Peptides against a protein of PDB entry 6O8C. Designs and how they scored, part 16

Target 1, 262 residues: chain A of PDB entry 6O8C
Amino acid sequence: VGLRYEKISLPKIHPRYDLDGDASMAKAVTGVVCYACRTASTLLLYQELMRKGVRWLVELVKDDYNETVHKKTEVVITLDFCIRNIEKTVKVYEKLMKVNLEAAELGEISDIHTKLLRLSSSQGTIESSLQDISSRLSPGGLLADTWAHQEGTHPRDRNVEKLQVLLNCITEIYYQFKKDKAERRLAYNEEQIHKFDKQKLYYHATKAMSHFSEECVRKYEAFKDKSEEWMRKMLHLRKQLLSLTNQCFDIEEEVSKYQDYT

## One batch from the design tools (peptide; aimed at target 1 Y188)

Design b1_p12_6_s3 (made by RFdiffusion4, then SolubleMPNN; from b1_p12_6, 5 letters changed)
Fold by OpenDDE base, seed 5:
Structure b1_p12_6_s3 (fold): chain B 262 residues (1-262), chain A 12 residues (1-12)
Amino acid sequence: as target 1 above (262 residues)
Amino acid sequence: SEIEEKLKKLLE
């Protein structure tokens, strides 16, 4: 998962004055920084798309949660109704015992009542689990998506624009070095300017590479790692919700066995 | 309902 990019490095910059070598070096530097600009743009786009995906997944999980809560509520209503009916039946049988001995039937009904109460206690556990899930999904919770807005690179950082400015400066020097190379020999003043521009090229290049590595690549990798971790947790949460839903269905099925007694 | 019917018979 994630975009693949190639590791880039600056070519060796020789301190010695060499028109041919300097032109070649400048060309290589231009290529490297150009790649950095394109890569930074691609990495930014990827992160923006992932942020959209994160928001989408959050909504999906919220829908799953609401569906589970709805099912749980339905089961609680059914179970409570069944319990109330059984309790009424127990009371009637207790009265009948004073007139006719029906101990065996009363025992059976009482056992059913006990089983239903156990199922009701299980509902309490499901409720607690749902509350936990709700808290985790809430703002400030462990599964909040606030990290997606904080981690990584953002358009507001203007990293691509900053790199482009440096690339423009480097490209300008490169074209000058091409001209210098074509002259084969420079006058003293022109040579001094060339040397000075070479120093400028070095500073622009190092600044570009530093910015790319520290502000683009490093932050992207952090975002990628965080997104993968968060995604795994969210998928696990969905499985938990499914499990809770299945438990509700199981309880409903058990309750249906006793509906004939109501 | 079924249990109620049974109970009524027991009371007869």
Scores: peptide ipSAE 0.014, ipTM 0.465, DockQ to the pose 0.002
OpenDDE base, seeds 1, 2, 3, 4: peptide ipSAE 0.013, 0.018, 0.014, 0.013; ipTM 0.469, 0.494, 0.444, 0.464; seeds 1, 2, 4 fail the geometry check

Design b1_p12_6_s4 (made by RFdiffusion4, then SolubleMPNN; from b1_p12_6, 6 letters changed)
Fold by OpenDDE base, seed 4:
Structure b1_p12_6_s4 (fold): chain B 262 residues (1-262), chain A 12 residues (1-12)
Amino acid sequence: as target 1 above (262 residues)
Amino acid sequence: SSIEQELEKLLA
């Protein structure tokens, strides 16, 4: 879902010279840009925390993968050993059948052999699945975390600092407009300065809002979308690993049933 | 509003 924030817009700036109105407008603009600064900071923090979380999750999944691979290897060794032993047993029984043993025992051993071979075949599918997971987690894979370093905003972008500079300029003008308002009337020169400052305020505000929208919000949304997609895939992958692990345990359990014959 | 709250913080 990501962080929620209010959609902000600049108040309407009237061209008319009005000390009361201009002070009020400047106050509102200051508030909006201040909110933008805070929001940009929050969005940046969120992304940085998410990047840490992504790295953590990658390591966690890699550990899960390694454990599954280890278990699979263990099962393969055990299964292969069991198959070799049962094959020897089958040969012995076939030889004994020439001396009039019950066909039922040979049938049972043959069935066990068939089951073990089937289990051995299933190891191939598990291996293939593990290889697929490994490829997905590889640097060029579909679950690589390179996007986390590329998408979104970063501290090096200095977005919050840039917005803060603009906010400082706007705030300075606002404070001047408060003083102007308190004077009730300005001399001609001061009036002209006021008008110029109003234009500057508009310029700074517009620049701040543009920067906020294009360099903060837009990039954050892109990061959020990528993170959500990636997270869903990673969670699904973990489920797959758990399934493969369970399959290994199931095979091990089945093999253990036949160890008495080996 | 959130904007007003931030403004209050700024001007405090």
Scores: peptide ipSAE 0.033, ipTM 0.736, DockQ to the pose 0.025
OpenDDE base, seeds 1, 2, 3, 5: peptide ipSAE 0.013, 0.022, 0.011, 0.012; ipTM 0.433, 0.631, 0.416, 0.429; seeds 1, 2, 3, 5 fail the geometry check

Design b1_p12_7 (made by RFdiffusion4)
Pose (drawn by RFdiffusion4):
Structure b1_p12_7 (pose): chain A 256 residues (1-92, 99-262), chain P 12 residues (1-12)
Amino acid sequence: VGLRYEKISLPKIHPRYDLDGDASMAKAVTGVVCYACRTASTLLLYQELMRKGVRWLVELVKDDYNETVHKKTEVVITLDFCIRNIEKTVKVVNLEAAELGEISDIHTKLLRLSSSQGTIESSLQDISSRLSPGGLLADTWAHQEGTHPRDRNVEKLQVLLNCITEIYYQFKKDKAERRLAYNEEQIHKFDKQKLYYHATKAMSHFSEECVRKYEAFKDKSEEWMRKMLHLRKQLLSLTNQCFDIEEEVSKYQDYT
Amino acid sequence: SPVLEQLEEEAE
């Protein structure tokens, strides 16, 4: 979804010299830049937080991986150990009652369990190579896409907002005077141009730098999330497959 | 205005 904010544009700046109109205009412009500036700050937060989260979530899946491999090895030393019971040089030269019967069916399941466990390790390694630092789930898009604190985009907007704010404040004073001396009228008319220049620059910067990069980060994250849930589903299927093996071995462990 | 032209020249 991303941040739901309203898109607010600069009002039309009429060219006449009008102290009341210019004051009202400057106030409206300052407001729009504040909204743009404040919104630009939250976009940066959502990115910085998203990056902190992705970093953390990747490490958590590594814990779910390590937890699973810790039980896959924990169970193999039971399969290979209980196979050493019913399938060693102890169990099974002509013989008819030497145990080749109904227990041989369990030895068959345990052979298929030990072999099926083989491809578990093959798939388990494949996900480790995606969780690895250079793998195809590495959060490399996270440090490339979007804006950063080092970009200083908020403070850049803030510098322009200050220019605009100082002018508005002066335009209030001018409105209060109802009439401006000669030189002051001309200075006011120039500051009106400056105000428009600063505002359009701050607005276009907000659009082409903050929002554009933010959306690019937003789409990269939706793409990376699909990959993440796809890997988590697989890792989970490998975890359950182990508990199954533990369950089907913990039955045969108790013999007579 | 000459004042406005001057302010524009200084700004350039």

Design b1_p12_7_s1 (made by RFdiffusion4, then SolubleMPNN; from b1_p12_7 with P2E V3I Q6E)
Fold by OpenDDE base, seed 2:
Structure b1_p12_7_s1 (fold): chain B 262 residues (1-262), chain A 12 residues (1-12)
Amino acid sequence: as target 1 above (262 residues)
Amino acid sequence: SEILEELEEEAE
């Protein structure tokens, strides 16, 4: 999970004045910082897409939760109805037993009643589990998606734009160095300008790389790690919901076996 | 992106 990017580093900048070397160096620096800009943009896009995905998944799981709750409620109603009917039947048979009619059937019905009561007790556990899931999905819960808005990089950070500004400065110097190279030799004043520009290029490049590493890559990695952890938890929760749903179906099926006695 | 493309072209 996540975007793969290449680790980039600035080329070595030699302090010596060399028109050919400086042009080549500037070209390389331009390339590196350009890559950083593109990478930063891609990382940002990825995070934005992931945020959308997170929101979508939350809604999906909430829907699953609601469906499970609904199913549980239906089962409870059915079960309660069945229990009431069996209890009535038990009372009737108890009366009949007093008249010495059929004691054997009372035992069977009583056993059914006991089984139904056990099933009813299991509903309490399901309810508790659902409540736990609800709490986890609730604001402030363990599965809250607040991290997705806090972690990582955001368009509002303007990281790409900041890098682009630096890239523009670097590119300008590169083009100048290309021209300088073509001149083969520079006058003293032009040479001094070239040297100053080289220092500026270094400054801009270093700033760009620092910004890229600290504000783009590092934050992205943090976002990625949190997203992976969160995703695992969400998937687990979804499995729990499915399990609870299946338990409800199992109970419903079991209850259906006794409906003929009611 | 244009700059990178230009750089790539020059590298060829």
Scores: peptide ipSAE 0.040, ipTM 0.772, DockQ to the pose 0.028
OpenDDE base, seeds 1, 3, 4, 5: peptide ipSAE 0.000, 0.000, 0.037, 0.038; ipTM 0.347, 0.350, 0.765, 0.766; seed 5 fails the geometry check

Design b1_p12_7_s2 (made by RFdiffusion4, then SolubleMPNN; from b1_p12_7, 5 letters changed)
Fold by OpenDDE base, seed 4:
Structure b1_p12_7_s2 (fold): chain B 262 residues (1-262), chain A 12 residues (1-12)
Amino acid sequence: as target 1 above (262 residues)
Amino acid sequence: SEILERLKKEAE
């Protein structure tokens, strides 16, 4: 899970004045910072897509939760109805017993009643589990998606644009150094300009790489780590919901077996 | 419910 990117570093910048070397160095720096820009853009895109995915998953899990709650409610209604009918039957049999009728059927009905009460008790456990899940999904809960809005990089940060500006400056210097190389020698004033531009290139490159590392890569990695952790927890929660739903279906099926006795 | 109605009738 996550984007793979290469660790990049700036080439060594020699302080010595060398038109050929400086042009080569500037080309390499341009390449590195260009890669940083593209990578930053890709990392941003990934995060934006993940945020959409997170929102989608939250809605999906909420739907699963609501479906489970609905099913649980249906089962409770059916179960309670069945219990009430069995209780009425028990009362009738108790009256019949007073008139010296056989007790064998009363025992069976009583056992069914006990079974239904156990099933009803299990519904309480399911309810508690659903409440726990609801609390985890609620705002401020352990599975809240607030981190997706806080962590990582955002388009509003303008990181790619900031890097692009620095890249443009570096590229201009590179093109000039390419021209300087073609001249083979520079006049004194032009040489001094070249040296100053070399310093500027160094500062721009350093600033770009620092920004890339600290504001793009670091934040991306933090986002990635949190997203993976959150995703794992959400998937586990979905499995829990499915389990609870299946329990409700099992109870409903069991209750259906006793409806013939009512 | 059908069983219950039969039982009620028998109990009367």
Scores: peptide ipSAE 0.009, ipTM 0.501, DockQ to the pose 0.002; fails the geometry check
OpenDDE base, seeds 1, 2, 3, 5: peptide ipSAE 0.008, 0.008, 0.008, 0.009; ipTM 0.488, 0.496, 0.494, 0.497; seeds 1, 2, 3, 5 fail the geometry check

Design b1_p12_7_s3 (made by RFdiffusion4, then SolubleMPNN; from b1_p12_7, 5 letters changed)
Fold by OpenDDE base, seed 3:
Structure b1_p12_7_s3 (fold): chain B 262 residues (1-262), chain A 12 residues (1-12)
Amino acid sequence: as target 1 above (262 residues)
Amino acid sequence: SEILEKLKKEAE
């Protein structure tokens, strides 16, 4: 789960004036910041896709919940109908018992009635579990998806664009340093410009890396951790819903065995 | 239900 990325760091910048070394350093810095830009874009894309996935999963689980509730309702209706019929049958047999005609059958019907009442109690437990699940999925519940909108990075933050601007500045200096290297020797004024540009390069690079680390990577990691936790809980909830559905089917099957006594 | 109806008649 999540995207893997490599930890990047800026190369060491030597204070010495060296046209060859400075060009090489600038190339390396350009590469690192370029990687940061691409990585930031990828991390953003991942988060946006994950947000869509989260919304999709929420709807899926809500559908599962509704189906389970529907099945539960069906079973309750069937069970209640069966209980009412058995109770009527018991009353009739009790009248017949006064003349000692149906003692054995009365015992059987009474046992069925007891079993149905136990099933009804089990259904109450299922209802409580469904209510708990509903509360967890509700707005403000423990499984609400509000975190997906709050955590991480967003397109509106314009992090990629900000990094790209810095990369453009760095790249421009790199190309100049490449030209400077080709000249082998610079005049005094050009040398001073080169030194100033080297300082600017370092400033832009440091700013880019700081922005990448603090505004992209850190927030992404927080989003990733939260998403993993939430996804695990949602998966567990789906399993719980499936279990409840199966319990409803089991109850329905048991009730169907007693329909002949109505 | 059929059994119930028969039983009701017998109980009368």
Scores: peptide ipSAE 0.006, ipTM 0.458, DockQ to the pose 0.002
OpenDDE base, seeds 1, 2, 4, 5: peptide ipSAE 0.006, 0.006, 0.006, 0.006; ipTM 0.462, 0.466, 0.456, 0.461; seeds 1, 2, 5 fail the geometry check

Design b1_p12_7_s4 (made by RFdiffusion4, then SolubleMPNN; from b1_p12_7, 5 letters changed)
Fold by OpenDDE base, seed 1:
Structure b1_p12_7_s4 (fold): chain B 262 residues (1-262), chain A 12 residues (1-12)
Amino acid sequence: as target 1 above (262 residues)
Amino acid sequence: SKILEELEKKAE
């Protein structure tokens, strides 16, 4: 899970003035920073896609929750109706028993009543579980998706654009160093300019690599880790909801067995 | 329920 990228490092920059060596070094630096720009862009895209996925999953789980609540409510209504009817039936049988009629059936009806009450108690446990799930999904809850907006890198940070600016500066110096190499020997003034440009190259390259590592890679890794953890929790929650739904169906099926007595 | 109604008639 997640994007894999290669670890990059700047080549060694030698202080010695060497037109051939400096051109080669500048080429290598350009390549490294170019890779950083592309990688930063890819990492940003990945995070944006993941954020969309997170939002989608939240809505999906909320829908699952609502369906489970609806099913639970339906079963509660059915149970309550059955219980009320059985209670009325028990009262009628008690009256009949006093006049010595149909006494043998009272025991069976009473047992059904007891079973229905147990099922109703089970629904109370399901309700408590649903309330817990609701609290976890609510804003500020343990499964809130606020982290997805806070963690990682965003387009508004303009990290890719910042790196591209530095890459442009580095590339310009590289092309100049290619020209310098072709001249084989530089006049004094041009040599001094070359030396200054080499310092600028070092500065831009270091800044680019620092920005890439600290602002792009590090934040991406934090986002990735958080997303994986959150995703596991959400999938587990979804399984819990499914279990609760199945329990409701099981109760409904059992109640249906006693409908002939109501 | 139909059963309840029948039982109530018998109880009268």
Scores: peptide ipSAE 0.035, ipTM 0.739, DockQ to the pose 0.002
OpenDDE base, seeds 2, 3, 4, 5: peptide ipSAE 0.036, 0.034, 0.033, 0.034; ipTM 0.741, 0.736, 0.736, 0.739; seeds 2, 4 fail the geometry check

Design b1_p12_8 (made by RFdiffusion4)
Pose (drawn by RFdiffusion4):
Structure b1_p12_8 (pose): chain A 256 residues (1-92, 99-262), chain P 12 residues (1-12)
Amino acid sequence: VGLRYEKISLPKIHPRYDLDGDASMAKAVTGVVCYACRTASTLLLYQELMRKGVRWLVELVKDDYNETVHKKTEVVITLDFCIRNIEKTVKVVNLEAAELGEISDIHTKLLRLSSSQGTIESSLQDISSRLSPGGLLADTWAHQEGTHPRDRNVEKLQVLLNCITEIYYQFKKDKAERRLAYNEEQIHKFDKQKLYYHATKAMSHFSEECVRKYEAFKDKSEEWMRKMLHLRKQLLSLTNQCFDIEEEVSKYQDYT
Amino acid sequence: ELKVATVEELRE
């Protein structure tokens, strides 16, 4: 979804010299830049938080991986150990009652369990190579896409907002005077140009640098999330597959 | 020396 904010544009700046109109215009412009500036700050937060989260979520899946491999090895030293019971040089030269019967069916399941466990390790390694630092789930898009604190985009907007704010405040004063001396009228007319220049620069900067990069980060994250949930589903299927093996071995562990 | 065989090989 991303941040739901309203897209607010600069009002039309009429060219006449009008102290009342210019004051009302400057106030409206300052307001739009504040909203743009404040919104630009939140966008940066959502990115910075998203990055802190992706980093953390990746490490958590590594814990879910390590937890699974810790049981896969924990169970193998039971399969290979209980196979050493019913399938060692102890259990099974002509013989008719030497145990080749109904227990031989269990040794068959245990052979298929030990072998099926083989491809578990093959798939388990494949996900480790995605979770690895250089793998195809590395959060490299996270440090490339979008804006950063080092970009100083908010404070850059803030510098322009200050120019615009100082002019508005002066335009209030001018409105109060109802008439401007000669030189002051001219200065006021120039400051009106400056105000428009600063505002359009701040607005276009908000559009082409903050929002454009933010949306690019937003789409990269939606793409990376699909990959993430796809891997988490696979790792989970490997975890359940182990508990199954533990369950089907903990039955045959108790013999007579 | 005695050797060990898999259940499949013993059935064959």

Design b1_p12_8_s1 (made by RFdiffusion4, then SolubleMPNN; from b1_p12_8, 7 letters changed)
Fold by OpenDDE base, seed 2:
Structure b1_p12_8_s1 (fold): chain B 262 residues (1-262), chain A 12 residues (1-12)
Amino acid sequence: as target 1 above (262 residues)
Amino acid sequence: KPVVLTPEELKK
């Protein structure tokens, strides 16, 4: 689960000229846009940290894969060696059987040989699974991390800075509205300036909220969803690797039972 | 799309 944030909305902006109301409204708008700036920054930080985590996890899983491949290779070599030794033993006993000796023992050794061949056959399935995992981890694979570079927001987007500029403009107007409120009554020219500033504040605020919603929140949510999906898949893959490793150990253990016959 | 108010409209 990603970062939680509260849904924000601008206060209702009344067209009526009211020095007290306008100051209060401007204060509220400043607060909302300030929250948007902080939230955007936090969301960006989260994504950057997640990108680092993704890269780390990719390397970890690659290491797990390499270890599994190594173990598989080791087991294949051991198994093949054991099979060759058993085959030599079978040949010896077959010669002895021709002189009516050790027929029962030949049967036992032949059964072991058959079992080992079955184990060897299972290696093909493990190999296929490893190849599948490798393909998924490869560039362009199903578990590629390209999405982490594409989805979400990035420092280069300068979203926080853009919002901060708008916040600065809004804050300036807010402070002026506080002064206007303190005057209680404005001359005609100052009143007109106040009205124009109120319009500017509205434009800055709406622009900030639109930018926050469309360029920060929406993209963050998309990144979050993709990251969660990808993470689940990666964890599942890691479990698959573990399963394959365990299968290799099981085969190795089984082979060890027959080493005394070699 | 944005609502544009004239100074006169902002009077009331």
Scores: peptide ipSAE 0.023, ipTM 0.587, DockQ to the pose 0.003
OpenDDE base, seeds 1, 3, 4, 5: peptide ipSAE 0.018, 0.020, 0.020, 0.034; ipTM 0.583, 0.555, 0.564, 0.583; seed 5 fails the geometry check

Design b1_p12_8_s2 (made by RFdiffusion4, then SolubleMPNN; from b1_p12_8, 7 letters changed)
Fold by OpenDDE base, seed 2:
Structure b1_p12_8_s2 (fold): chain B 262 residues (1-262), chain A 12 residues (1-12)
Amino acid sequence: as target 1 above (262 residues)
Amino acid sequence: PPVVLTPEELKK
């Protein structure tokens, strides 16, 4: 779930010269662009924190993978050892059968051998699953975190700073409009300057809002979508690893039942 | 959007 922010829009700017109205409008514009700056900063911070979280999760899952591989290897060694011992036992009982001894016991041991071989075949499936997971986690794999470094906004983009510059320009005009309002009436030259500044204010505000929408919000949304998708896949992978680990424990437990025959 | 006036138009 991403950060919630309000959709902002510039107030309507009337072309009519009105010192009171222009001061009020400039104040509103300043507020909107100020909100954009703060929002952009917050969105950037969120993305940076998420990038750290992504890196952390990757390492965590890699550790889980290594632990699962280790457990699988341990079980394989134990199982193979048990199979070899049972095979030796089978050979001994087969020799005894030549003198018509231990027929029932031989049948039981043979059944155990068959069961162990079935368990051994399951190890191949687990190995294949682990290899698949490894490929997905590898560089260039489907669960690579390269997107986190590519998508979204970055401090190097200097989007917040760019917006702040525009906000400074707008704020300066706003303060001038407050002064103009206090004068109640401007001389012709000052009136013309006021009109020009009003256009400049609109220009800066429009530029700020466009930059905010296109370079901050849009890229953030793309990052958020990618992060959510990736996170779901990673969580699913962790569940798969847990399942594989449990399968290893189940096999180990089953093998332990036959240790008396080894 | 507001009408952007040229400097000459603003003088009128």
Scores: peptide ipSAE 0.017, ipTM 0.607, DockQ to the pose 0.003
OpenDDE base, seeds 1, 3, 4, 5: peptide ipSAE 0.016, 0.017, 0.017, 0.016; ipTM 0.607, 0.605, 0.629, 0.605

Design b1_p12_8_s3 (made by RFdiffusion4, then SolubleMPNN; from b1_p12_8, 5 letters changed)
Fold by OpenDDE base, seed 4:
Structure b1_p12_8_s3 (fold): chain B 262 residues (1-262), chain A 12 residues (1-12)
Amino acid sequence: as target 1 above (262 residues)
Amino acid sequence: TPVVLTVEELRK
């Protein structure tokens, strides 16, 4: 679940010269851009934490993979050993049958041998599945975490700092407009400066909001979507690993049923 | 995209 943030918009800026209105507008703009800065920081932090989580999950799944491979190997060894022992037993019984010993037991052992060989054949499928998983987890694979380094916003982008610079400019103008309001009336030159500053404020504000929307929010949303997709795939892969592990246990259990004949 | 007001527009 991603971070919740409120959609922000700039207040309406009236073109009319009004000291009271301009001060109020500037205050509101300052608040909005301040919120944008804070939100951008929070979104960045979230993404950085998620990147750490992604790396952690990759390592966890790799460990699970290795454990599954180990279990599979163990089962293969056990199964092969059991098969060899049964084959020896079959040979012994075949020799004994020549001396008029019970043929019924030989039939049963032969059936067990056939079943074990079938189990052995299934190991190839498990191996293939493990290889597929390995390829997906490998660098350049479908489940590589390279996207986490590419998508979203990064500290190196310095988006927060860029927004902060704009906020500082806006805040300065706001404080000036607060002073202008207190004067109630400005001389001609000061009035012209006020009007120019109002234009600057609008410029900075729009730049800040555009930057926030395009470089922070949009990229964050893209990162979030990508992370969710990737996470689903990783969880599915983990389930596949668990399934393979369970198959190994099932085979081991089946083999154990026939150990008395070895 | 919001249009930046010109100085002339701000004078009105």
Scores: peptide ipSAE 0.024, ipTM 0.526, DockQ to the pose 0.003
OpenDDE base, seeds 1, 2, 3, 5: peptide ipSAE 0.022, 0.023, 0.024, 0.022; ipTM 0.525, 0.519, 0.521, 0.520; seed 2 fails the geometry check

Design b1_p12_8_s4 (made by RFdiffusion4, then SolubleMPNN; from b1_p12_8, 6 letters changed)
Fold by OpenDDE base, seed 2:
Structure b1_p12_8_s4 (fold): chain B 262 residues (1-262), chain A 12 residues (1-12)
Amino acid sequence: as target 1 above (262 residues)
Amino acid sequence: EPVVLTPEELKK
């Protein structure tokens, strides 16, 4: 689960000239846009940390894969060696059987040989599974981390800085509105300036909120969804690797039972 | 598309 944030909305901006109301409104707008700036920064940080985590996990899973491949290779060598030795033993007993000796023992050794061949056949399935995993982890594969570089927000987007500029403009107007409120009454020219500043504040605020929602929140949510999906798939793959490793150990253990016959 | 208030509208 990603970062939680509260849905924010701008206060209702009334067209009526009211020094007290306008100061209060401007304060509220400043607060909302300030929250947007902080939230955008936090969301960006989260994504950057997640990108690092993704890269780390990819390397971890690659290491797991390599270990599994190594173990599989070891088992294949051991199994093949055991099969060759059993085959030599079978040949010896077949020669003895021609002189009517050790027929029952030949049957037992032949059964072992058959079992070993079955185990050897299962290695093909493991190999196929490993190849599938390798393909999924490869560039362009189903578990590629390319999405982490494409989805979401990035420092290069300068979203926080853009929002901060708008916040600065809004804050300046807010402070002026506090002064205007303190004057209780403005001369005509100052009143007109106040009205125009109120319009500017509205524009800055709406621009900030649109940018926040469309360029910060929306992209973050997309990144979050992709990251969760990818993470589940990666964890599942890791479990698959573990299963394959265990299968290799099981085969190795089974082979060890027959080493006394070689 | 932002709502632009005229000076007259802001006087109301």
Scores: peptide ipSAE 0.019, ipTM 0.630, DockQ to the pose 0.003
OpenDDE base, seeds 1, 3, 4, 5: peptide ipSAE 0.017, 0.018, 0.018, 0.017; ipTM 0.620, 0.621, 0.623, 0.623; seed 4 fails the geometry check

